# Designs tried in a protein design run: peptides against a protein of PDB entry 3PBP. Part 157

Target 1, 203 residues: chain A of PDB entry 3PBP
Amino acid sequence: LNEKDLNLILNKSLVMYESLDSTTDVIVKRNVIKQLQFVSKLHENWNSRFGKVDIQKEYRLAKVQGPFTINPFPGELYDYTATNIATILIDNGQNEIVCVSFDDGSLILLFKDLEMSMSWDVDNYVYNNSLVLIERVKLQREIKSLITLPEQLGKLYVISDNIIQQVNFMSWASTLSKCINESDLNPLAGLKFESKLEDIATI
Target 2, 203 residues: chain A of PDB entry 3PBP as posed
Amino acid sequence: LNEKDLNLILNKSLVMYESLDSTTDVIVKRNVIKQLQFVSKLHENWNSRFGKVDIQKEYRLAKVQGPFTINPFPGELYDYTATNIATILIDNGQNEIVCVSFDDGSLILLFKDLEMSMSWDVDNYVYNNSLVLIERVKLQREIKSLITLPEQLGKLYVISDNIIQQVNFMSWASTLSKSINESDLNPLAGLKFESKLEDIATI

## One batch from the design tools (peptide; made by RFdiffusion4, then SolubleMPNN)

Design b2_p27_5_s3 (from b2_p27_5, 11 letters changed)
Fold by OpenDDE base, seed 3:
Parts: C-alpha cells; structure tokens; sequence
Structure b2_p27_5_s3 (fold): chain B 203 residues (1-203), chain A 27 residues (1-27)
C-alpha cells in the first residue's frame, strides 16, 4: 500500500459517504461514517515508514463482510455446492469479474456492481454484497481448481481431471470495461455475453 | 430471461460507472 492507494481508498469512502441520504438505513449510515472517519484519520497521519503497520493494527477494528448474494441465482444450481472462487482482472484499473464453480461442472461469471465497506459497528453487517450474474458456462466436469494470471486479462484457467481449459471472456469484458471507464453504456447494447472455451493442455 | 439479464447487467454497469466517475473527480 502506498500513498496513491490510500488516496483511492479515501476517495471511495468519500463517495460512499456522499451517497447516504435520509432514506438510508441507520446502521448503514453509521458503518459508512465509521469507515470514512478511520480512513480520513489514517490519511492525515500517513507516514510512509509506518503506514503499513498502522493499517494492520487499525484493521483489527473492522470485519470483512460476507456472505455474498448472486442475482439472479440460477435455479438449476440450488441443489449444487460451490467448489471454487476466483477473481479475474479485465483491465489495468479497478474492474474485475468474479467466477464461482459448482460441483455440477458449472461456472458462473459475476460482476460486482456496488462498492462494499468494511463492517465497523455491527456484527454480521451485510450491505452492498450482491453480485450480478453475467454468464453461466457448463463444463460438465469436476472442477478441481481455478487459476488466474494477472498479466492475462479476462482469462480464467480451469483445471479438471487431466485437462486444463481456458475461459476467455474478453469478447464482452473489454466492452464492459470501456463502458465503466468512459461512463458510456451505449456499447453494451446488443452485446452477447458468450465466453470462448478452449482446451489448453492435457495432464 | 435474456432480456432481464441484459437489463440487470446494464444497471450494474451503470452503477459502477457512476461510482468510478465520482471517484475520479476527486483525484
């Protein structure tokens, strides 16, 4: 973590704070305010020499949110169990896709649309924890692991019995990234959310 | 439905885009 990263976190917290209004739940308000207060204080007292240590110490005051919800959740997967999770970068900025595998051999590609805060005030705090379903890919294999490479944007490697497969979703993710970064949704019109599946190697 | 899915994606991307725009304005 460097000064630039800290500034980003602060700015995110500020935007979250500014999104609060009279209709916002009291618990949410308190939580967002606590986060902003913490980050602001950290920013004001930022010391490159001790910054990392200070963050670690103060982080104990907060808890990570969970679990997440998927909307819509595919009805066919209600009887199956999630086996793996991975996060795939789609650009060099802040945008990423979340992938979850299931024991039926399905992959779901998900988008995190809302910024989450840490839990500062209440146990089991849940807010803005939804993931939006983009695509379901049926591999019909037992998925052992999911691998991502930071230098390979929009690519997921799926390891199953004796086979490594690549899921490439840059066909739609590049457009998604562009829309987010440019604040223009027009390019999404008519876009097909279909990933390319390719066998890479046999083990 | 496919239409519903598309709508959900559009809304999600819109929210993210707006958030990032606001963050960038503070930089």
Amino acid sequence: as target 1 above (203 residues)
Amino acid sequence: SAEELEKNILEAVGKKAEFQKKVKELE
Scores: peptide ipSAE 0.537, ipTM 0.925, DockQ to the pose 0.846
Fold by OpenDDE base, seed 5:
Structure b2_p27_5_s3 (fold): chain B 203 residues (1-203), chain A 27 residues (1-27)
Amino acid sequence: as target 1 above (203 residues)
Amino acid sequence: SAEELEKNILEAVGKKAEFQKKVKELE
């Protein structure tokens, strides 16, 4: 972690803490508080000269992984198994799209609407692991792997059979990014959530 | 439905926007 990352985590932790209310689950409250305490301690002990913070392996930033809730979940996918998951950056402000592949050759593009806290109980704790469905892309191929490149925003590479395909969703993700960053949802009106699929290479 | 999907997306983006705004205010 660098100072910038730590500050961001701290600020996120603070916002999460401030969002706690009487309706918040007790387990969530505990975890958010623990996270804030931990991050605050790290921040207090931060040495800018060394730029490194040692953290216990048990405490990691939560990443999107199963199990999670998809809303709405496509009914036709209930009979299929998720095979791969990837997270794709859509801007430089840490906004991301989550992609899950299924054994029927489908990709679903998802948006994480809630910030997850660190996992304080690796075995049992899941917080804000909810995703909203944006788009389903049917490739009708066996998806072997999903690849993302940090320098390529809103692009996902899908390896299936002997083909590498690129899924580009910047057509709508750019608007999402703008809406988030400007706190203005108006541009979402009439937006088509249709990604561009392109063959990149034959393997 | 498409309309329902759009509504869900709007709500999700709205939540994220609000969260991010609050985070930025702390920077």
Scores: peptide ipSAE 0.504, ipTM 0.921, DockQ to the pose 0.857
Fold by OpenDDE base, seed 1:
Structure b2_p27_5_s3 (fold): chain B 203 residues (1-203), chain A 27 residues (1-27)
Amino acid sequence: as target 1 above (203 residues)
Amino acid sequence: SAEELEKNILEAVGKKAEFQKKVKELE
């Protein structure tokens, strides 16, 4: 971590803390408080000379990992099992789309509406894995893996048995990113959440 | 329905936007 990163984490932690109320789950509340305390302490102990902060491995930001609360969960997928997960950056900031594949060959593109705290109680802590469904893409193939390239925003590569396909969702993700970054939801009105699917290569 | 999806997306994006706005205000 550099100073900028630490400040960002601190600010996020502060905002998370300020969002706590009487309806907040007690475990979430506890974890958010612990995060704020920890990050604040780290900030106080920042080594400006070396540009580093010693963070214990156990105290890390949670990554998107199942199980998820998907709202709404597609009814057709209730009988199927998630097989792969990927996160795709949609801008140069911190906005991303989560993609989950299922054994029926479906891809769902999801948006994470909650910020996750660091893991403080691994055994008892339930991460904020609230995800909102944006789009379902039906490939009807056995999906082996999902690949993303950091330099390619809003693009997901799907590897199946004999083909690599690209899912490009920048048609709507660019607008979504703009809305988030500018705090203006107006451009979302009438936006079509339809990704472009293209065959890239035969394997 | 499409309408429900749109509503959910709007709400989610709104929450994230507000969160980021607050974070930026602290920068």
Scores: peptide ipSAE 0.507, ipTM 0.921, DockQ to the pose 0.816
Fold by OpenDDE base, seed 2:
Structure b2_p27_5_s3 (fold): chain B 203 residues (1-203), chain A 27 residues (1-27)
Amino acid sequence: as target 1 above (203 residues)
Amino acid sequence: SAEELEKNILEAVGKKAEFQKKVKELE
């Protein structure tokens, strides 16, 4: 964590806070406020010289949200079990694609459209936990693991029994990234969300 | 349907874009 990252987290927390209104659930309000308070204190106590922050006791109580919901969830996958999960960066910012594999050999590529806060006050806090389905890739093989490489944007490596395959979704993810970063959705019109699958190695 | 999927994606990207824009405005 560096100063830039901390500033980003703070700003995200501020935006989340500002999104609160009279219709927002009380539990959500409390949670977002606590997060903002924590991050603000963290920012105030940031020592740029040493790259250290005094962590408050409250951090120990914070938990990551989960599980997430997928919208729409493919009906054909109801009978199957998720086996692996990976997050793939699509730009040098913070835009990511989430990939989940299933025991039928399917991969689903998902997009998180809403910012989530940490859970601070209550057990099983759930808010903005939805993921949007972008693409389903059917590999028709048992998926053992998912691997991502930090230097390779929009690429996912899938390890099966005897093969390593690369799923490359930069064909649409680059456009997606651009749309997000430029706040212009026009380039999405007519875009095909089809990833490229390539065999990399046999094992 | 494919059309519904596209609509959902567009909406999702729009939300993210708006959020990110607001964040950038604070930078």
Scores: peptide ipSAE 0.539, ipTM 0.925, DockQ to the pose 0.888

Design b2_p27_5_s4 (from b2_p27_5, 14 letters changed)
Fold by OpenDDE base, seed 3:
Structure b2_p27_5_s4 (fold): chain B 203 residues (1-203), chain A 27 residues (1-27)
Amino acid sequence: as target 1 above (203 residues)
Amino acid sequence: DKEELEKIILEAVGKKAEFNAKVKKLE
């Protein structure tokens, strides 16, 4: 963790805090506030020799919020079980796609529309993590693992029993990234969310 | 259903874009 990263986390925490209103769940509100307090303290003590020890204790009490909700969830997958999960970067910033595989050989590509915060209530899980369905890819194979490679943006490698396949979604992810970064949604109009599937190797 | 999905995606991307814009203003 460097100063730049810390500043980013702080700024994100501030924005999350500012988004709180009277309709926000009490648990979420408390967690966001505590996160901001923690990060702020960390920022204040960043150059301090003694700041590291106190930060570790507080960090240990923080947990990642509960499971994600997927909307809409494909009805066809209700009877199947998720097998793997992966996160794929789509730019050199902070934008990413989440992929979940199922035991029917399906992949779903998902977008996080909410910023994730830490849970500071150890006994209570927050279930406000939201994922939006972008695309379903049907491989009709038993998926053993999902692999991402550094610096390969918008690419997912799927390992099955006898084959490695690449899922490339940069055809739409590049536009998505641009829209997010430039705060212009116009390019999304008419965009086809169809990934390219390619066989890479037989194993 | 496709149109509805596109709408959902658009809304989600919009939320993220707004969030990122606010973060950038603080940098």
Scores: peptide ipSAE 0.518, ipTM 0.924, DockQ to the pose 0.828
Fold by OpenDDE base, seed 5:
Structure b2_p27_5_s4 (fold): chain B 203 residues (1-203), chain A 27 residues (1-27)
Amino acid sequence: as target 1 above (203 residues)
Amino acid sequence: DKEELEKIILEAVGKKAEFNAKVKKLE
């Protein structure tokens, strides 16, 4: 964790804190407050000769993982089981797409509409992550694993059977990123959320 | 319903955009 990263986390924590209101879940409020307190303390002591603080675990817990809600959830997938999950960066500003695979060979591409706090008190913390459905990709294969490369924005590699396929969604993710970063939603009008699927290799 | 999906996406992106804008103001 460098100073830039810490500042970003602090700023996010501040914004999250300021967004708390009467409609916010009590557990969420508590976690947001704890996060802000923790990060603030780290920031204050950043120039201090204190040793390296290992916060990797807490950050890992902030990644998208169950339980989560998908809106809307594809009715066809109610009878199927999620098999893999991956997060794909779409820009350098930490905007990302979440992908979940199912045992029917489907991939769903999802967008997080809420910022998640770090998980505090893991044993008792239950937060439903809100995810919005963007696209469903049907591969009709047994999906074994999902692989992402940090240097490749908007690309997901799917390993199924003896083939590696690439899902490229930058066709719409670039616009999405722009909309988020510029606070202009106009470019979303008429945007087609269709990813490109390509066979990469046979294994 | 495609229109409904688009609306949901729009709202979600809007929320994120607002959040990011607030974060940027603190930078």
Scores: peptide ipSAE 0.520, ipTM 0.924, DockQ to the pose 0.840
Fold by OpenDDE base, seed 1:
Structure b2_p27_5_s4 (fold): chain B 203 residues (1-203), chain A 27 residues (1-27)
Amino acid sequence: as target 1 above (203 residues)
Amino acid sequence: DKEELEKIILEAVGKKAEFNAKVKKLE
């Protein structure tokens, strides 16, 4: 963690705090407030030669792993179980796509519409793990693992029984990234969310 | 329904865009 990262976390925490209202879940409010307090304290002591910040082990960054909601959840997947999860960067910022595989051989590409807060109450915290469905890719294979390469934006490698396949979704992810970064949704109109699937290697 | 999905995506992206914009204003 560097100063730039800390500032970003602080700013995110501030925005999250400001978004709280009467309809916000009490547990969420509590966690957001605690996060802001913690990050603020950390920020105050960051450049201090003598400043010590006690970080409790229980303080964790929320990850897109574990319980999350998908909207809409494909009905045909209700009878299947998620097997793998991966996060793919789509730009040099912080925009990313989440991919979840299922035991029917399906991949779903998901977008995080909510910012996650750190967990301060492990037992009772409600995670802001809201994901929006963008695309379903049907591979009809047993998916063993999902691999991403940091230098390859918008690309996911799927390892199945004896084949490695590449899922490239930059055709729409580049536009998505631009829309997010520029706060302009117009380019999304008419955009086709269809990834390119290519066989890479036989193993 | 593709149209419904598109609306959901638009809404989600909009929320994220708004959030990011607010963060950027603080930078």
Scores: peptide ipSAE 0.519, ipTM 0.924, DockQ to the pose 0.847
Fold by OpenDDE base, seed 2:
Structure b2_p27_5_s4 (fold): chain B 203 residues (1-203), chain A 27 residues (1-27)
Amino acid sequence: as target 1 above (203 residues)
Amino acid sequence: DKEELEKIILEAVGKKAEFNAKVKKLE
């Protein structure tokens, strides 16, 4: 993390803290408070001479790993098992889409409407994560892995047994990003959440 | 069903937008 990143995390942590109320789960409250305390200490002790603080790993793990809830969950997938998870950036402002694959060959593209806190409870790794279903893509093949490239926004590479496919959702993600960043939801009206699927290579 | 999903998405994006706006004010 650089200073800018640390400031961003701090500000996010502050906003999260301020959003806590009586209805918030006790575990979530505790984690948010601990996160704020931790980040605040880091910020206070920030030394530009060293340039980087190694907390990105923990932060990244918090984003990609752990239990989460999906609403609405596709009923058709209740009998199937999630196999892979990936996070794809859609802009340079850290807006992202979460993708989960299932053993039926389905991909679900999800949006996080709430900021996640780090888990600070070693014995109870729980995230208060709310994910909203945007799109389901049916590949009808066994998905081996999901790959993302940081320099390629809104693109997910799906590796199956003998093929690499690209899922490109910038057609709607660009609009989504704009709406979030500009606090204008009007462009979402009539937006079709349909990704483009393209074969990249045979393996 | 589709309309309901769109509403859910809209609400979700709205929440995120609000969150980001609050964060931006602190920058």
Scores: peptide ipSAE 0.521, ipTM 0.924, DockQ to the pose 0.850

Design b2_p27_6_s1
Fold by OpenDDE base, seed 1:
Structure b2_p27_6_s1 (fold): chain B 203 residues (1-203), chain A 27 residues (1-27)
Amino acid sequence: as target 1 above (203 residues)
Amino acid sequence: SIKEKVGKFIIERHKEEERKKEEELEE
């Protein structure tokens, strides 16, 4: 984690916080606040160690919007609430993995097998978003924030109370990308959907 | 579409894995 990355994390956290409205789930609101507090603390500590860091505010946060279905949905997660959502690019062709965190400390990695469909009626809007479960990662931590860096394909940063972890899924995502781009399923045979988890920093 | 096929593939893999687990538990 460098100064630029820290600033990006902080900015994203701020954007998330500012985007909160009356329709936002209470748990999500709480988590966003917590992550902002945490990142702010981290920033303070960083400044104390390395000097002042300038924060460039970012106003763009890309998220999957609207209702979605997950197939299969892990039964263990029925009793838990989603806390964060992020989209991670896996190639330069705009293929993406969707990540959702839960308050049990689970992270699920999802594939959009269908394009989002929107139905327009005069008085009704219907959204359909199909997501396929690829992998569940059990972090067993309170996940406060999910951070992605555009220049880092297939990588997700997970912020908890005392640690920042990196989830790297390029081991399988590169193959997935290839399959999509080349319209060939053969490379999926025998592919293990196992992401690499690494501790980046202890707080 | 290719994405649909990929999705179906992954779903079927999950089903197969679950089936294998069930079989192992029954043994």
Scores: peptide ipSAE 0.568, ipTM 0.875, DockQ to the pose 0.391
Fold by OpenDDE base, seed 5:
Structure b2_p27_6_s1 (fold): chain B 203 residues (1-203), chain A 27 residues (1-27)
Amino acid sequence: as target 1 above (203 residues)
Amino acid sequence: SIKEKVGKFIIERHKEEERKKEEELEE
């Protein structure tokens, strides 16, 4: 099994899990959960064997070039290092949320408030460096991986030492999407930026 | 742009929340 195959199996397992409903047979539910646990464990072992690509170096390089400004940046995170990055679609119009995990177990959910101008000039790549902090989620766990599924809007799967958790932020992201698409800020008034955290499986 | 306005809105909300916390601590 190569990393690609493992990721594919993991994604399939997650899709199967999300397809479970009240009508699903108990045996099927158990099997899906067991499969998810097994694949997650394999994924962890794979990442440990092939070395954690220190996303830190690329992130540090990005910081030195000022490519990403997070506003506001949580002061508590200045001493911590980013461990994973994921992009989650919130609609079919390519609106997305950026998620960054830190080694303190925090997740930050970020909004790109500037559109990337396609500068075709390699030398003038104005990286849209502006990211707005929406929410900080404190998991207080070592985050090993972030997984997103293209068919699941506003959902992020977090793999830590012994658990897979789902972060669902569609409670506010649906409103955010609507505001952008309709060019109306009014629905943002009173909106709480609080994501739902759910335990999916114990690894 | 609408995205810029959304971003500004969120930033201002953070500022207001922090201000409220500071005021509560002074009380």
Scores: peptide ipSAE 0.547, ipTM 0.879, DockQ to the pose 0.378
Fold by OpenDDE base, seed 2:
Structure b2_p27_6_s1 (fold): chain B 203 residues (1-203), chain A 27 residues (1-27)
Amino acid sequence: as target 1 above (203 residues)
Amino acid sequence: SIKEKVGKFIIERHKEEERKKEEELEE
């Protein structure tokens, strides 16, 4: 990760933060804030020439207040705990994918087939959530943070250890978006839900 | 809704994939 890239991420994170409005989901708001804090800390550490950026526990998902259902839920994940959550836009019409990370190093990509209401606040009222499993990605790393950039549709940045990885699911998300927007399921036939994983940078 | 239909489609796809895996194990 070079300074230019870091600045770009910072700027995009700021733009995302500034774009928050009253209609923004609570989880999205909190995630954006955490992302901004993370990127800001990275920027600070970069400037101070402090070596390895330590991703503090505060940037992780503290606690998710449900209830929610994931269908199907991978049986292997029953024994693991969710560590982070992110929402990734897949088009300009506000269709989105939800990503949840687990402490086994797994990412699950989820589709909201119903309106989602989830809170990280213990005292907030939470509605039942319906989420459909699209894909499980096994990173086998401790996932510390999930970052999304508003101008990068269908891309999720995963921070683990000292590496930033990109999960790119536009290969199927573009089709999914089209299906939703056009109310046509036909393009889903034969669609492979396989995301691309790429190492972006070492922190 | 279209979203519900999409969700159902994906769920059915998972079921189909599991079935195929089971069939492959039996061969």
Scores: peptide ipSAE 0.569, ipTM 0.874, DockQ to the pose 0.384
Fold by OpenDDE base, seed 3:
Structure b2_p27_6_s1 (fold): chain B 203 residues (1-203), chain A 27 residues (1-27)
Amino acid sequence: as target 1 above (203 residues)
Amino acid sequence: SIKEKVGKFIIERHKEEERKKEEELEE
């Protein structure tokens, strides 16, 4: 089992979980949850063996070398280190949200308000140099990994020591997408940027 | 661009929210 295979299994497990509904047999539901728990443990063990990607250096370099800015940047996070970065699609038009996690257990959800992009060396991700703060989610956990599934719009899976949590921000991201696609800011009026946090499975 | 306008809107909202918090503290 290599990292790629493990990630694939994890993704499949998450997809299976999301396929569960009120009509799903209880036994099937339990089995899916057990599989998810098992795979998450494997993922944790894998990360411990091969080490976590330290994005701190790249993050700092981006700040120093380029116009990479988060506006507003939460002052409370100034002394903390970024641990993970993920990009989440919010529509089929390639609008996306950038998520950055910090070692204090915070997640920052960010909007790319410019077309310019910066490439990150480690993960070969392209991120916008100008990022607007939408929401800060305080998990107060050590965040080990961020997982996104392309077929699941506006959903982020956060793996910590003992739990997998889903951050769902489609409550506001759908409106954001509409505003961008229709070039109309009116729907943003009164919109609350509050994501839904749900516990998916314990590890 | 529309994205720039959206971004600006969000930033302004943050400012307004902070202002409201400050006003509530002064009251």
Scores: peptide ipSAE 0.554, ipTM 0.877, DockQ to the pose 0.354

Design b2_p27_6_s2
Fold by OpenDDE base, seed 4:
Structure b2_p27_6_s2 (fold): chain B 203 residues (1-203), chain A 27 residues (1-27)
Amino acid sequence: as target 1 above (203 residues)
Amino acid sequence: SIKEEVGKFLIERKKKEEEEKEKEEEE
């Protein structure tokens, strides 16, 4: 998670927190509060000199604890380790795509089909974070970082050793956004989930 | 929810795509 992603998650958590009222289920309230606390701690750690929030550690914790179920998980990636994660906005309505990079140079684009109900019960961190595989992009490069810009919807910047590449998925994400916002799945039929890859700059 | 329905749709689509690829590799 980069600082921007963390801020985005923080903002979402804050919005969720602010939406809590007396009618909200106690479990939901507790989960939202815990999420906010967790994200806030991450943010503090990020700002604190100590915390290269080793996304790897959180991801390792996530991988070890299985917080993210990717369906279907590409069998080819089973032996590879996730290196980076980013969240990209696709509209102003807070619809997002999750991107995960792997040490083989693959990038997967994922859809959150379930709103994160973090069950923060101490004993069973069942992160029922369902992530649905949309696309796998094989970059065949060592991915150093993923960068997103809030003003650029559906765009991910991938930094490798010698190049910055842009992954643009607005070709399908615009339709996906429309489907969600209009509650109509029909436009998804026949849609090609192929992102555009472009070299932006040489490093 | 609509997101759940979208998710189901995407899963089914990927499953079909994988099945088609397996058939193409067997041919």
Scores: peptide ipSAE 0.542, ipTM 0.866, DockQ to the pose 0.564
Fold by OpenDDE base, seed 5:
Structure b2_p27_6_s2 (fold): chain B 203 residues (1-203), chain A 27 residues (1-27)
Amino acid sequence: as target 1 above (203 residues)
Amino acid sequence: SIKEEVGKFLIERKKKEEEEKEKEEEE
């Protein structure tokens, strides 16, 4: 089993979990949860053995090169290190939210307010360097991995030492998507940017 | 662009939220 295979199995397990409904047999539900727990443990062991990709170094390098400006940057996170990054689709029109995790157990949800110019020229890759802070979610856990599934809009799975959690931000992201697609900001007025957290499985 | 305007809106909202938190801490 390589990392790619583990990720594939994990994704399949998550898809199976999301397919569970009130009509699902209790035995099937239990088996899916057990499988998800097992795969998550394997994934953790794999990441621990092969070294944490120091995303911090790349993030710091990115920050030094100016490619990413978070506005406003949470002052409380200035001394903490980014540990994971994920991009979550919120619609079929390629609108997306960027999520960054930190070693204090925080997640930040970010909006790209500039369009990425697809420069195919590697040398002129204008990285959209503008990220706007939408929400900070404090999990107070060591975040080991962030997982997103393309068929699940506005959902992020967070793997920590003892739990898998789902972050669902479609409560506000659906409105955000509508505002962008319809070029109307009015629906943003009074909108609460609060994501929902759900425990999926214990590890 | 609409995305830029959305960004501006979100930034201003966060500034207001921070100002409100500072006021609550001063009270």
Scores: peptide ipSAE 0.530, ipTM 0.870, DockQ to the pose 0.368
Fold by OpenDDE base, seed 3:
Structure b2_p27_6_s2 (fold): chain B 203 residues (1-203), chain A 27 residues (1-27)
Amino acid sequence: as target 1 above (203 residues)
Amino acid sequence: SIKEEVGKFLIERKKKEEEEKEKEEEE
């Protein structure tokens, strides 16, 4: 098993979990959950052996060398270090939300308000240099990894020491997507930007 | 662009939320 294979298995396990509904047999549900727990443990062990992706250096360099800004930047996070970054699609039109995790256990959800982008050294991801703060989610956990599934719009999976949590922001992201696609800001009025946090599995 | 306008809207919303919190703390 290499890292790629492990990630693939983890993704498959998450997809299987999301496929569970009221019609699913109880035994099947239990088996899927057990599989997810097992794979998550393996993933944790893998990360501990090979190290976690630390984006701190790249993040700092981006701030110094480019117009990379978070507006407004949460003052409480000034002294904390960014640990992970993920991009989550919110529609089929390639609108996306950027998520950054910090070592205080916070997640910030960010909107790309410009087309300008920068390349990150880690994984060669291209991110927008102008980011607008939408929401801060305080998990108060050590965040080990962020996982996204392309087929699951507006969903982020957060892996910490003992739990996998799902952050679902489609409650507001669907409206945001509509506003962008239709060039109409009116639906944003009165919209609550509060994501749903759900515990998926204990590790 | 529409994205820029959305961004501006979101920034202004955050400012208002902060102002409301400050008012609630002063009361």
Scores: peptide ipSAE 0.529, ipTM 0.868, DockQ to the pose 0.349
Fold by OpenDDE base, seed 2:
Structure b2_p27_6_s2 (fold): chain B 203 residues (1-203), chain A 27 residues (1-27)
Amino acid sequence: as target 1 above (203 residues)
Amino acid sequence: SIKEEVGKFLIERKKKEEEEKEKEEEE
């Protein structure tokens, strides 16, 4: 990890944490806290002489609670287990993309076509789990964590053993947001749903 | 709702893409 990039993520995580108040949704609070804890630990370990960021399994963001209805579900992923879940805002409204990681190193980007209530508690039932597959991104790495920054629309940070990568899907998400907000599907025609993957920092 | 319509669109698109890939693999 470039120290600069890690500091940026840490600062953003801190800002998110500091923004938490009594009116903040419980799920959001929990997610932010977990992210902060994880990033803080990464920062601490990075500054330690041994350079090995031991990402404790405990800092894994919310366990994917099933069942999710994903349409279509990639057949190749039936044999793999979901490891992480994250929600990424694509506009300043309420439009968001759901990302799920799998133990094969795949990410799937999902659209919520219905109002979804996600519970981050292991024991809580997900009432609405309708998700539509947009894109599969194969990282071929063990995904340890997914991080989102509220000020960075359409961006997901993926932390693996040795690298932090950014998935940027604003190339299509901006159009998707527009379609939703304007209630016009026409701009979706011919749109390519291909996210950009960039290495941010080595760990 | 518009979101439901978007969802339907995306599903159909993905199905077509998969069908095209299967055809390319068979050729």
Scores: peptide ipSAE 0.548, ipTM 0.868, DockQ to the pose 0.382

